# Designs tried in a protein design run: peptides against a protein of PDB entry 4Z5W. Part 13

Target 1, 305 residues: chain A of PDB entry 4Z5W
Amino acid sequence: IPDVFLELNKLWYFSAQSNLFNGEMPRSLSNSRSISLLSLRNNTLSGQIYLNCSAMTNLTSLDLASNSFSGSIPSNLPNCLRLKTINFAKIKFIAQIPESFKNFQSLTSLSFSNSSIQNISSALEILQHCQNLKTLVLTLNFQKEELPSVPSLQFKNLKVLIIASCQLRGTVPQWLSNSPSLQLLDLSWNQLSGTIPPWLGSLNSLFYLDLSNNTFIGEIPHSLTSLQSLVSKENAVEEPSPDFPFFKKKNTNAGGLQYNQPSSFPPMIDLSYNSLNGSIWPEFGDLRQLHVLNLKNNNLSGNIP

## One batch from the design tools (peptide; aimed at target 1 N87 L184 P245 G256)

Design b1_p11_4_s3 (made by RFdiffusion4, then SolubleMPNN; from b1_p11_4, 5 letters changed)
Fold by OpenDDE base, seed 5:
Structure b1_p11_4_s3 (fold): chain B 305 residues (1-305), chain A 11 residues (1-11)
Amino acid sequence: as target 1 above (305 residues)
Amino acid sequence: SYLLTYSDESP
C-alpha cells in the first residue's frame, strides 16, 4: 500500500479487503486525521500493528482480520476515543489481552476469533470494564482452559457472546445471568459439564442459544419453553450491528454462510451432541418464533410431542 | 453438522 494518505485529507472510508497487499501499514495511514472506517481484512500485511490515536481522532471502525501481523496487541487502542469496532480475527498474537483495555470506553464490538489469545480469566476480568461492549467473539482461543464462573464478572450491556471451539472446561457460568440484554449465546464445541441452568430461560432477549457438542447432563430446563423472544415478535430491537460480518460453517467442507447482522441468525435452540435425558417438553410448541430446534445425539426418551 | 461461528473468512 503506498504512503500517500497525507494528501487524502477528506478520506472518510477506506476498504481494501480481499486483495494481495503485503508489507507494513503505511505511516501516513496510521496518522490519518480523516479516516473513520478502515478495513484491510484478508490480505498478507505484516509487521507490528501501530496506530497514532492522537492523530486518528475520527477512527470508529478497524478491520485488520486475516493478515500476517506480528508482535503485541496494541496497548494504546483505548486512546482512540471514537474507536467502537475492532476485528482482529486470524491474527496470530500468542498473547493475553492488554490491561489498558480496562479503559476502552468507546469499544462496542470486539473479535479475536482464532487469534491465539491466552488466559480467558484475565481476558474476561479486563473486558468487563468496557461498559459499552455489546459484541464479543473469542472463538478458537484459550485451548483447554477453564471457563471462569466468578460471580463478580459483569457484562451489563452484552448482546452477543461467542466462545466456541475452545475445549473449555467448567459449567455454564452464573455471571451470564447479569447480562439481561443477551440476544445470542454460543458456547458450542467445548468440554462444558453439569446441567443446563434454568436461569437461561429468564434471558428475555435470547433468541439464539448454541450449547451443542459439550458434556451436559440431566433434563432440558422447562424454562427454555418460556423464552419471551421466541414466544412473541415484539422484542426485535434493531440495534446497530458490528461493522464486521459473522460466519457460520455447517460442514468442514462447506463455505461459511455470512451473517451481516446478529438478527440474520435464525431463532435457534441447539442442544445437540450432549448427554441430556428425559422427555421433550410439549411446551416447545409455544415458541412460535423458533426456526431451529436441534436435540439430536442425546439420551432423550418418551414420545415426540 | 459442525456449526462454527466466527468473524473471519475461513478459507
Scores: peptide ipSAE 0.326, ipTM 0.860, DockQ to the pose 0.381
OpenDDE base, seeds 1, 2, 3, 4: peptide ipSAE 0.298, 0.303, 0.283, 0.316; ipTM 0.845, 0.853, 0.839, 0.862

Design b1_p11_4_s4 (made by RFdiffusion4, then SolubleMPNN; from b1_p11_4, 3 letters changed)
Fold by OpenDDE base, seed 1:
Structure b1_p11_4_s4 (fold): chain B 305 residues (1-305), chain A 11 residues (1-11)
Amino acid sequence: as target 1 above (305 residues)
Amino acid sequence: GYIVSFSDSSP
């Protein structure tokens, strides 16, 4: 990318995604005072990620996903006082989340999906201090770690939590019961065990639940038949979606289906590929907004209602 | 399947 951004003093939005750009990010771009939205996703950019937050006072969204950047996660990003959305997916950091992210009050949406992030305990301990954090994507990190169950963890404004395909051990963490605005939960493709907790049915905004491909046991909580968002067409508050798309991977080799917003996901309960027993509750028929109920590959018995 | 925030498409 040419180092010409000093002359572009009115540049507000720069999208150069899905090109063949290589080398480092231009210094003039990392010092741009005008830029608000920056997307360089899906290129071959390299080097250390550096942004001059003292200069980039208008920066609100940053998408650098699927590039060949190296080194540490930039610890100075919390100094970008208007920065709301960060997509660092598929960047091989091999790092922990910086402690400085405790002060990242502007942060609303964060993705480190498949970024070789380590230490989930530290990551969640840090990110709980981000009071405006609504979307958190941590899929394909923390390999074989234990999902913390520390009740003191609090994500009060969290709407979207995705921590899939990490081979995580542990149980569904009780601290998620303190996230009453949760709309989408994906903990699929882990090694989570125990029972599915009944308090999940108290999350009145939860319309998408994926607990598939784990080691859950016991009965399906009856409280899941009372998920308010799936009973009634309550206006899903169209809150501002993240500035980055989501992709649902069916298989490791298949292109994922693109979803531009969390609201674009079909209302779903997926509990497939576990060791759940007991019956299918007839009261699942009350979930009039439910599009997908996936209970396959369990130990369920009795009649199908 | 599981959700990610990246495409498998190469640049």
Scores: peptide ipSAE 0.555, ipTM 0.905, DockQ to the pose 0.928
OpenDDE base, seeds 2, 3, 4, 5: peptide ipSAE 0.027, 0.553, 0.030, 0.023; ipTM 0.608, 0.903, 0.702, 0.647; seed 5 fails the geometry check

Design b1_p11_5 (made by RFdiffusion4)
Pose (drawn by RFdiffusion4):
Structure b1_p11_5 (pose): chain A 291 residues (1-233, 242-249, 256-305), chain P 11 residues (1-11)
Amino acid sequence: IPDVFLELNKLWYFSAQSNLFNGEMPRSLSNSRSISLLSLRNNTLSGQIYLNCSAMTNLTSLDLASNSFSGSIPSNLPNCLRLKTINFAKIKFIAQIPESFKNFQSLTSLSFSNSSIQNISSALEILQHCQNLKTLVLTLNFQKEELPSVPSLQFKNLKVLIIASCQLRGTVPQWLSNSPSLQLLDLSWNQLSGTIPPWLGSLNSLFYLDLSNNTFIGEIPHSLTSLQSLVSKPDFPFFKKGLQYNQPSSFPPMIDLSYNSLNGSIWPEFGDLRQLHVLNLKNNNLSGNIP
Amino acid sequence: SFPDSLVTNVV
């Protein structure tokens, strides 16, 4: 990508995604005062990611995903004070999230999916301090680590939480109850154990729950039949493992408890869930009748 | 549907 971005001082939108571009991002792009939307994803771009945050005061959305970059996660990113959305997926950082990210107050959306992020314990203790974070994708990282149960964790405005295919040990942590506005929860494809917590049914905005492919035991909590959003009625897309979904509401309402060790019966009160599109209880130890 | 090379933000 040519180094001509000092000359293009009115450029607020640049999208070069899904091409064959390689090499580093030109430094002038890293210094662009006017750039707001930048999408370079799905190229062969490489090197240490450098962004001058004193210079890029209009940067609002950054998508460098699926590229050949290496080095660390840039620690100066919180200083890009208008930056609201970062798609860093499929960049092999082989690193932890910097502590400075606790100061990233403009951040509303973050994806480190399949990026070789280590130490979920530290990553979550940091990111809980980003007060405007509404969506977080940590899928395919933290391999075989433990999902922290530390009760001090609070993600207050969190709407979307996805940490799948990490083979995480532990239970569904209770601190997730500190995210009362949670819409979409995906903990699937992990090693999670214990029982399914009844408090999940207390999440009034939750419409999509993927607990599939875990080691969960015990009963289906009765509170799931009283889930409010299942009973009654921005750009950074998601892929389901790939089928594209543009926003969280693009996912039809779902309960997927499949591929666990759950026991007991199916509650008749599930009939109260009139807005439920998908109910997947396959590959469990469930017994009794079908209501 | 897209090939895996173009898939990011996996759910």

Design b1_p11_5_s1 (made by RFdiffusion4, then SolubleMPNN; from b1_p11_5, 3 letters changed)
Fold by OpenDDE base, seed 2:
Structure b1_p11_5_s1 (fold): chain B 305 residues (1-305), chain A 11 residues (1-11)
Amino acid sequence: as target 1 above (305 residues)
Amino acid sequence: ELPDSLVTNLV
């Protein structure tokens, strides 16, 4: 990418995603005063990520995902006072989340999916201080770590939490009960154990629950049959989605399905591939908005309602 | 068989 962005003093949106750009980010781009949205996703860009946050005063969205960047996570990003959305998926940092992210009050959406992030306890302890954080994607990190269950953790504004395929140990953390606005929860493909907690059914906005491929035991909580978002067609006001898409990979297809917003996900309860026992509750028939109920590969018994 | 669903932010 040429180093000409000083001349582009009116450039508000720069999208160069899904090309073959190599080398480093141009220094003039890292100092752009005009850019609000920067997307360089899916290229071969390299070097360290550096942004002059004192210059980049209009930066609101940063998508650098699927590049060959190296080095540390830029600890100065909280100084980008308008920066809301960060997509760092598939950047191999081999790092912890910087302590400076405690001060990241502008942050609304963060993805580190498959970025070799380490120390989930530190990550969650830091990110709980981001009062505006609504979307958190941490899939394919923290390999074989323990999901912290510390009740003091608080994500009050969290709407989307995705921590899939981490081989995480532990239980469904009680601190999630402190996230009453949670709409989408994916903890699939971990080593989570214990029972599915009944308080999940109290998350009135929860329309997508994936706990598949864990080691959960006991009965399906009857409270899941009363999930308000799945009983009634609430006029979900379309909230502003994160500036990055989601992808659901199906094992049968080499390609993932792209979802541009959380509301594009079909209403779902997936508890498949666990060790759950007991009956299928007939009251799942009350979930009139439910599109997918997946209970396969459990130890369930009795009648199918 | 492996479960079908992995939500990612991965291109």
Scores: peptide ipSAE 0.384, ipTM 0.894, DockQ to the pose 0.259
OpenDDE base, seeds 1, 3, 4, 5: peptide ipSAE 0.286, 0.293, 0.291, 0.291; ipTM 0.838, 0.858, 0.823, 0.851

Design b1_p11_5_s2 (made by RFdiffusion4, then SolubleMPNN; from b1_p11_5, 3 letters changed)
Fold by OpenDDE base, seed 2:
Structure b1_p11_5_s2 (fold): chain B 305 residues (1-305), chain A 11 residues (1-11)
Amino acid sequence: as target 1 above (305 residues)
Amino acid sequence: ELPDSLVTNIV
């Protein structure tokens, strides 16, 4: 990418995603005063990520995902006072989340999916201080770590939490009960154990629950049959989605399905591939908005309602 | 085969 962005003093949106750009980010781009949205996703860009936050006063969205960047996570990003959305997916940092992210009050959406992030306890302890954080994607990190269950953790504004395929140990953390606005929870493809907690059914906005491919035991909580978002058609006000898409990979398709917003996900309860026992509750028939109920590969018994 | 229900933001 040429180093000409000083001349582009009116450039508000720069999208160069899904090209073959190599080398480093131009210094003039890292100092752009005009850019609000920067997307360089899916290139071969390299070197360290550096942004002059003192210059980049209009930066609101940063997508650098699927590049060959190296080095540390830029600790100065909280100084980008308008920066809301960060997509650092598939950048191999081999790092912890910087302590400076405690001060990241502008942050609304963060992805580190498949970025070799380490220390989930530190990550969650840091990110709980981001009072505006609504979307958190941490899939394919923290390999074989323990999901912290510390009740003091608080994500009050969290709407989307995705921590899939981490081989995480532990239980469904009680601190999630402190996230009453949670709409989408994916903890699939971990080594989570214990029972599915009944308080999940109290998350009135929860329309997508994936706990598949874990080691959960006991009965399906009857409270899941009363999930308000799945009983009644609430007029879900389309909230501003993160500036990065979501992808759901299905086994049968080499390509994931793209979802531009969380509301594009079909209403779902997936508890498949666990060790759950007991009956399928007939009251799942009350979930009139439910599109997908997946209970396969458990130890369930009795009648199919 | 385990269903890859993986939600990511990566292609």
Scores: peptide ipSAE 0.322, ipTM 0.842, DockQ to the pose 0.251
OpenDDE base, seeds 1, 3, 4, 5: peptide ipSAE 0.303, 0.312, 0.262, 0.312; ipTM 0.832, 0.837, 0.804, 0.831; seed 3 fails the geometry check

Design b1_p11_5_s3 (made by RFdiffusion4, then SolubleMPNN; from b1_p11_5, 4 letters changed; failed a check: too like the target's own chain)
Amino acid sequence: EIPDSLATNLV

Design b1_p11_5_s4 (made by RFdiffusion4, then SolubleMPNN; from b1_p11_5, 4 letters changed)
Fold by OpenDDE base, seed 1:
Structure b1_p11_5_s4 (fold): chain B 305 residues (1-305), chain A 11 residues (1-11)
Amino acid sequence: as target 1 above (305 residues)
Amino acid sequence: ELPESLVTNIV
């Protein structure tokens, strides 16, 4: 990418996704005063990520995902006072979340999906201080770590939490009950154990639940049949809109399905590939907004309602 | 082996 962004003093939006750009991010781009949205996703950019936050005063969205960046996560990003959305997925950091992210009050949406992030306990302890954090994607990190269940963890404004395919141990953490605005929860493809907690059914905004491919035991909580977002349309829930799309990749398809917004996900309960027992509750018939109920590969018995 | 379904923000 040429180092000409100083001349582009009115450039508000720069998108150069899915090209063959290599080398480092140009210094003039890292110092742009005008850019609000920067997307360089799916290139071969390299070097350390550096942004001059004192210069980049208009930066609101940053997508650097699927690049060959190296080094540490930029600890100065909280100084970008308008920066709301960060997509750092598929950047191999091999790092922990910086302690400075405790001060990241502008942050609303963060993805580190498949970024070799380590220490989930530290990551969640840090990120809970981000009071405006609504969307958190941490899929394919923290391999074989323990999901912290510390009751003091609090994500008050969290709407989307995706921590899939981390081989995480532990239980469904009680601190998630402190996230009453949660709309989408994906903890699939871990090694989570214990019972599915009944308090999940109290999450009135929860329309997408994926707990598939874990080691959950016991009965399906009857409270899941009363998930208000799946019973009625009456709850006007504010839609979380991160500036990055979501993808649901299935093994059967080389391409993932793209979802531009969390609301584009079909309303779903996926509890498949666990060790759940007991019956399917007839009251699942009350979930008039439910599109997908996946209970396959469990120890369920009785009648299908 | 990839999961039957994986939600992420990258293809």
Scores: peptide ipSAE 0.317, ipTM 0.826, DockQ to the pose 0.255
OpenDDE base, seeds 2, 3, 4, 5: peptide ipSAE 0.317, 0.315, 0.290, 0.261; ipTM 0.826, 0.825, 0.816, 0.800; seed 3 fails the geometry check

Design b1_p11_6 (made by RFdiffusion4)
Pose (drawn by RFdiffusion4):
Structure b1_p11_6 (pose): chain A 291 residues (1-233, 242-249, 256-305), chain P 11 residues (1-11)
Amino acid sequence: IPDVFLELNKLWYFSAQSNLFNGEMPRSLSNSRSISLLSLRNNTLSGQIYLNCSAMTNLTSLDLASNSFSGSIPSNLPNCLRLKTINFAKIKFIAQIPESFKNFQSLTSLSFSNSSIQNISSALEILQHCQNLKTLVLTLNFQKEELPSVPSLQFKNLKVLIIASCQLRGTVPQWLSNSPSLQLLDLSWNQLSGTIPPWLGSLNSLFYLDLSNNTFIGEIPHSLTSLQSLVSKPDFPFFKKGLQYNQPSSFPPMIDLSYNSLNGSIWPEFGDLRQLHVLNLKNNNLSGNIP
Amino acid sequence: SAFITTESPSS
């Protein structure tokens, strides 16, 4: 990509995604005062990611995903004070999230999916301090690590939480109850154990719950039949494993408890869930009748 | 069963 961005001082939107571009991002792009939306995803771009946050005061959305970049996660990123969305998926950082991210108050959406992020314990202790974070995708990282149960963790405004296919040990942590506005929860494809917490049924905005492919035991909590959003009625897309979904509401309401060791019966009170589109209880130890 | 990611399919 040519280094001509000093000359293009009115450029607020630049999208070069899904091309064959390689090499580093030109430094002038890293200094662009006018750039707001930048999407370079799905190229062969490489090198240490550098962004001058004193210079890029209009940067609001950054998508460098699925590229050949290496090095660390830039620690100066919280200083890009208008940056609201970062898609850093499929960049092999082989690194932890910098502590400075606790100060990233403009951040509302973050994806490190399949990015070789280590130490989920430290990563979550840091990111809980980003007060405006509404969506977090940590899928395909933290391999075989333990999902922290530390009760001090609070993600208050969190709407979307996805940490799948990390083979995480531990249980569904109670501190997730500190995210009362949670819409979409995906903990699937992990090593999670214990029972399914009844408090999940207390999440009034939750419409999509994917607990599939874990080691969960015990009963289906009765509170799931009283889930409010299941009983009664921005750009950074998601892919399901790939089928594209543009926003969290593009996912039909679902309960997927499949591929676990769950026991007991199916509650008749599930009939109360009139807005439920998908109920997947396959590959469990469930017994009794079908209500 | 499935899981959600932000990684697009390769072309």

Design b1_p11_6_s1 (made by RFdiffusion4, then SolubleMPNN; from b1_p11_6, 7 letters changed)
Fold by OpenDDE base, seed 1:
Structure b1_p11_6_s1 (fold): chain B 305 residues (1-305), chain A 11 residues (1-11)
Amino acid sequence: as target 1 above (305 residues)
Amino acid sequence: SFYLTTVPPEL
């Protein structure tokens, strides 16, 4: 990419996604005062991610996903006072989340999906201080770590939590009960154990639950039949979605569906590929908004209602 | 099952 962004003093949106750009990010781009939306996703850009947050005063969205960037997560990003959305998916950092992210008040949406992030305990301890954090995607990180169950963790404004395919150990963490606005939870493809907690059915905004491909045992909590968002046709208020799309990925390279907004996901309960026992509750019939109920590959018994 | 990510599937 040429180093000409100093001359482009009116450039508000720069999208160069899905090109063949290589080398480093231009210094003029990392110092742009005009750019609000920067997307360089799916290129071969390299080097250290550096942004001059004192210059980039209009930066609101940063998508650098699927590039060959190396080194540390830039600890100065919280100084980008308007930066709301960060997509760092498929950047191999081999790092922990910077402690400075405790001060990241502008942050609303963060993705590190497949970014070689380490120490989930530190990551969640830091990110709980992001009061405006609504979307957190940590899929394909923290390999074989334990999902912390520390009750002091609080994500009050969290709407979307995705920590899939991490081989995480532990249980469904009690601190998620402190996230009453949670709409989407994906903890699939882990090594989570124990029972599915009944308080999960108290998350009245939860319309998408994926606990599939874990080691959960016991009965399906009856409280899942009373998930308010799945009972009533409440107009899911189209809340501001992150500027980055989501993808359903199968472990087989069969084409994933793209979803531009979390609200575009079909209402779903997926508990498949666990060791759940007992019956299917007839009261799942009360979930009139439910599009997908997936209970396959469990130890369930009795009649199908 | 599927899982969610912000990484596009490799074609």
Scores: peptide ipSAE 0.531, ipTM 0.917, DockQ to the pose 0.830
OpenDDE base, seeds 2, 3, 4, 5: peptide ipSAE 0.525, 0.515, 0.513, 0.520; ipTM 0.918, 0.915, 0.914, 0.912

Design b1_p11_6_s2 (made by RFdiffusion4, then SolubleMPNN; from b1_p11_6, 6 letters changed)
Fold by OpenDDE base, seed 1:
Structure b1_p11_6_s2 (fold): chain B 305 residues (1-305), chain A 11 residues (1-11)
Amino acid sequence: as target 1 above (305 residues)
Amino acid sequence: SFFLTTVAPEL
């Protein structure tokens, strides 16, 4: 990418995604005062990610996903006082979340999907301080770590939590009960165990639940038949979606279905590929907004209602 | 089953 962004003093949106750009980010781009939205996703850009947050005072969205960047996560990003959305998916950091992210009050949407992030306990302990954090995507990180169940963790404004395909151990964490605004939860493709907790059915905004491909045991909690978002056609006020799309994939290398916003997901309960027992509750029939109920590959018995 | 990510398909 040429180093000409100083001359482009009116450039508000720069998208150069899905090209063949290589080399480093040009210094003039990392110092742009005008740019609000920067997307360089799906290129071959390299070097360390550096942004001059004192210069980049208009930066609101940063998509650097699927590039060959190296080094640490930029600890100065919280100094970008307007930065809301960060997509760092498929950047191989081999790092922990910086402690400075405790101060990241502008942050609303963060993705590190497949970014070689380590220490989920530290990551969640840091990110809980982001008061405006609504979307958190941590899929394909934390390999074989334990999902912390620390009750003091609080994500009060969290709408979307995706921590899939991490081989995480542990249970469904009690601290999620402190996220009453949670709309989408994906903890699929882990090694999570124990029972599915009844309090999960108290998450009245939860319309998409994926706990599939875990080691959950016991009965399906009857409280899932009373998920308010699936009972009633509430006009879900379209909250501002992240500036990055989501992809539903079978594996890392598969083509994915693209969803531009969380509201585009079909209302779903996927508990498939567990060790759940007992009956299918007839009261799943009360979930009139439910599009997908996937209970396959469990130890369920009795009649299908 | 599927899982969610923000990793786009490679072109």
Scores: peptide ipSAE 0.527, ipTM 0.909, DockQ to the pose 0.922
OpenDDE base, seeds 2, 3, 4, 5: peptide ipSAE 0.519, 0.517, 0.495, 0.499; ipTM 0.907, 0.907, 0.903, 0.905

Design b1_p11_6_s3 (made by RFdiffusion4, then SolubleMPNN; from b1_p11_6, 6 letters changed)
Fold by OpenDDE base, seed 2:
Order: sequence, then structure tokens, then C-alpha cells
Structure b1_p11_6_s3 (fold): chain B 305 residues (1-305), chain A 11 residues (1-11)
Amino acid sequence: as target 1 above (305 residues)
Amino acid sequence: SHFLTTVPPEK
């Protein structure tokens, strides 16, 4: 990418996604006063990620995902006072989330999916201080760590939580009960154990639940048959979605179906590939908005209602 | 089942 962004003093949106750009990010781009949305996703850019937050006063969205950047997570990003959305997916950091992210009050959407992030406990302890955080994607990190269950963790405004394919141990964390606005939960492809907690059915906005490919035991909580978002046609208020798309993948190497907004996901309960027992509740018939019920590959018994 | 990510498919 040429170093000409100083001359582009009116450039608000720069999208160069899915090209073959290599080398470092231009220094003039890292100092752009005009740019609000920067997307360089799916290129071969390299070097250290550096943004001059004192210059980049209009920066609201940053998508650097699927690049060959190296080094540390930029600890100064919280100084970008308007920065709301960050996609750092598939950047191999081999790092912890910086402590400075406790101060990241502008942050609304964060993805580190497949970014070699370490220490999930520290990550969640830091990110809970991001009071405006609505979307958190941590898929393909924290390999074989334990998902912290510390009840003091608070993500009050969290709407989308995705921590899939981490081989995480532990249980469904009780601190999620402190997230009453949660709409989408994906904890699939982990090593989570114990029972599915009944309080999940109290998450009235939860329309997408994926707990598949874990080691859950016991019965399906009957409270899942009363998920209000799946009973009633609530007009999902189209909240501003993250400026980055989601991808639904069968495995790490599979092509994914693209979803531009979390609201575009079909209403779903996926509890497949666990060790759940007992019956399928007839009251799943009350979930009139449910598009996908996946209970396959469990130890369920009785009649199919 | 499928999991969610923000990593696009490889080209």
C-alpha cells in the first residue's frame, strides 16, 4: 500500500479487503486524521501494528484481520477515543490482552478469533471494564485453558459472546447470568462439563445458543423452553452491528457461511454432541421463533414429542 | 454443529 494518506486529508473510509497487499501498513495511514473506518482484512500485511491514536482522532473501526502482522497487541489503542470496533482475527500475536484495555471505554466490538491470545482469565478480567462492550469474539484462542467461573465478572452490556473451539475446560460460567442482554452465545467445540444451568432460560434476549461439542451431562434445562426471544416475535431492534462479518464454520479449515449481522443468524438451540440425558421437552413446541433445534448425538431417551 | 468466528474463509 503506498504511503500517500497524508495527501488524502478527506479520506473517511478505506477498504482494501481481500487483496494481495504486502509489506507494512503505511506510516501516513497510521497517522491519518480523517479516516474513520479502516479495513485491510485478508491481505498479507506484515510488521508491527502501530496506530498514532493522537493523530487518528476519527478512527471508529479497525479491521486488520487475516494478515501477517507480528509483535504485540498495540497497548495504546484505548487512546483512540472513538475506536468502537476492532477485528484482529487471525493475527498471530502470541500474547495476553494488554492491561490498558481496562480503559477502553469506546470499545463496543472486539474480535481476536484465532489470534494466539493467551490467559482467558486475564482477558475477561480486563475486558469486563469495557462498559460499552457488546460483541466479544475469542474463538480459537486459550487452548486447553479453564474458562473462569468467577461470579464477580460482569459484562452487563454484552449481546454477543463467542468463545468457540478453544478446548476450554470448566462449566458454563455463572457470570454470564449478569449479561441479561445476551442475544448470542457460542461456547461450542470446547471441553466444558457439568450440567447446562437453568438460568440460561432467564436470558430473555437469547435467540442463538450453541453449546455443541462439549461434555455436558444431565438433562436439558426445562427453562430453555421458555426463552422469551424464541416464544414471542420481538422485533429485534437492529442495533448497530459490528463492522466485521461473522462466519459459521464446520471446522477450522472449512469455508464459512458469512453473516453480516448477529440478527441474521437463524434462531437456534444447538446442544448436539454432548452427554445429555432425559427427554426432549414437549414444550420446545412453544418456541415458535426457533428455526434450529439440534439435540443429536446425546444420550436422550423417551418419546420424540 | 458449527462454530462462529470472524476469520473469513481463506482465498
Scores: peptide ipSAE 0.545, ipTM 0.927, DockQ to the pose 0.935
OpenDDE base, seeds 1, 3, 4, 5: peptide ipSAE 0.504, 0.498, 0.492, 0.543; ipTM 0.914, 0.913, 0.913, 0.927

Design b1_p11_6_s4 (made by RFdiffusion4, then SolubleMPNN; from b1_p11_6, 6 letters changed)
Fold by OpenDDE base, seed 1:
Structure b1_p11_6_s4 (fold): chain B 305 residues (1-305), chain A 11 residues (1-11)
Amino acid sequence: as target 1 above (305 residues)
Amino acid sequence: SFFLTTVPPEL
């Protein structure tokens, strides 16, 4: 990418995604006062990620996903006082979340999906201080770590939590009960154990629950039949979606579905590929907004209601 | 089952 962004003093949106750009990010781009939306996703950009947050005073969205960047996560990003959305998916950091992210009050949406992030306990301890954090995607990180269950963890404004395919151990963490605005939870493809907690059914905004491919035991909590968002046609509040799309990944190379907004996900309960027992509750029939109920590959018995 | 990510599927 040429180093000409000093001359482009009116450039508000720069999207150069899905090209063949290589080398480092231009210094003039890292110092742009005008850019609000920066997307360089799906290129071959390399080197250290550096942004001059004191210069980049208009930066609101940063998508650097699927590049060959190396080194540490930029600890100065919280100094970008308007930065809301960060997509660092598929960047191989081999790092922990910077401690400076405790001060990241502008942050609303963060993805580190498949970014070789380490220490989930530190990551969650830091990110709980981001009061405006609504979307957190940590899929394909923290390999074989334990999902912390520390009750002091609080994500009060969290709407979307995705921590899939991490081989995480532990249980469904009690601190998620402190997230009453949670709309989407994906903890699939882990090694989570214990019972599914009844308090999940108290998350009145939860319309998408994926606990599939874990080691959960016991009965399905009856409280899941009373999920308010699945009972009533409450208008899914079109809240501002993150500026990055979501993808359903299958373990097979079959093309994943793209979802531009969390609201575009079909209302779903997926508890498949566990060790759940007992009956299917007939009161799942009350979930009139439910599009997908997936209970396959469990130890369920009795009649199908 | 599927899982969610922000990484596009590799073609």
Scores: peptide ipSAE 0.518, ipTM 0.913, DockQ to the pose 0.827
OpenDDE base, seeds 2, 3, 4, 5: peptide ipSAE 0.511, 0.507, 0.499, 0.511; ipTM 0.914, 0.912, 0.909, 0.908

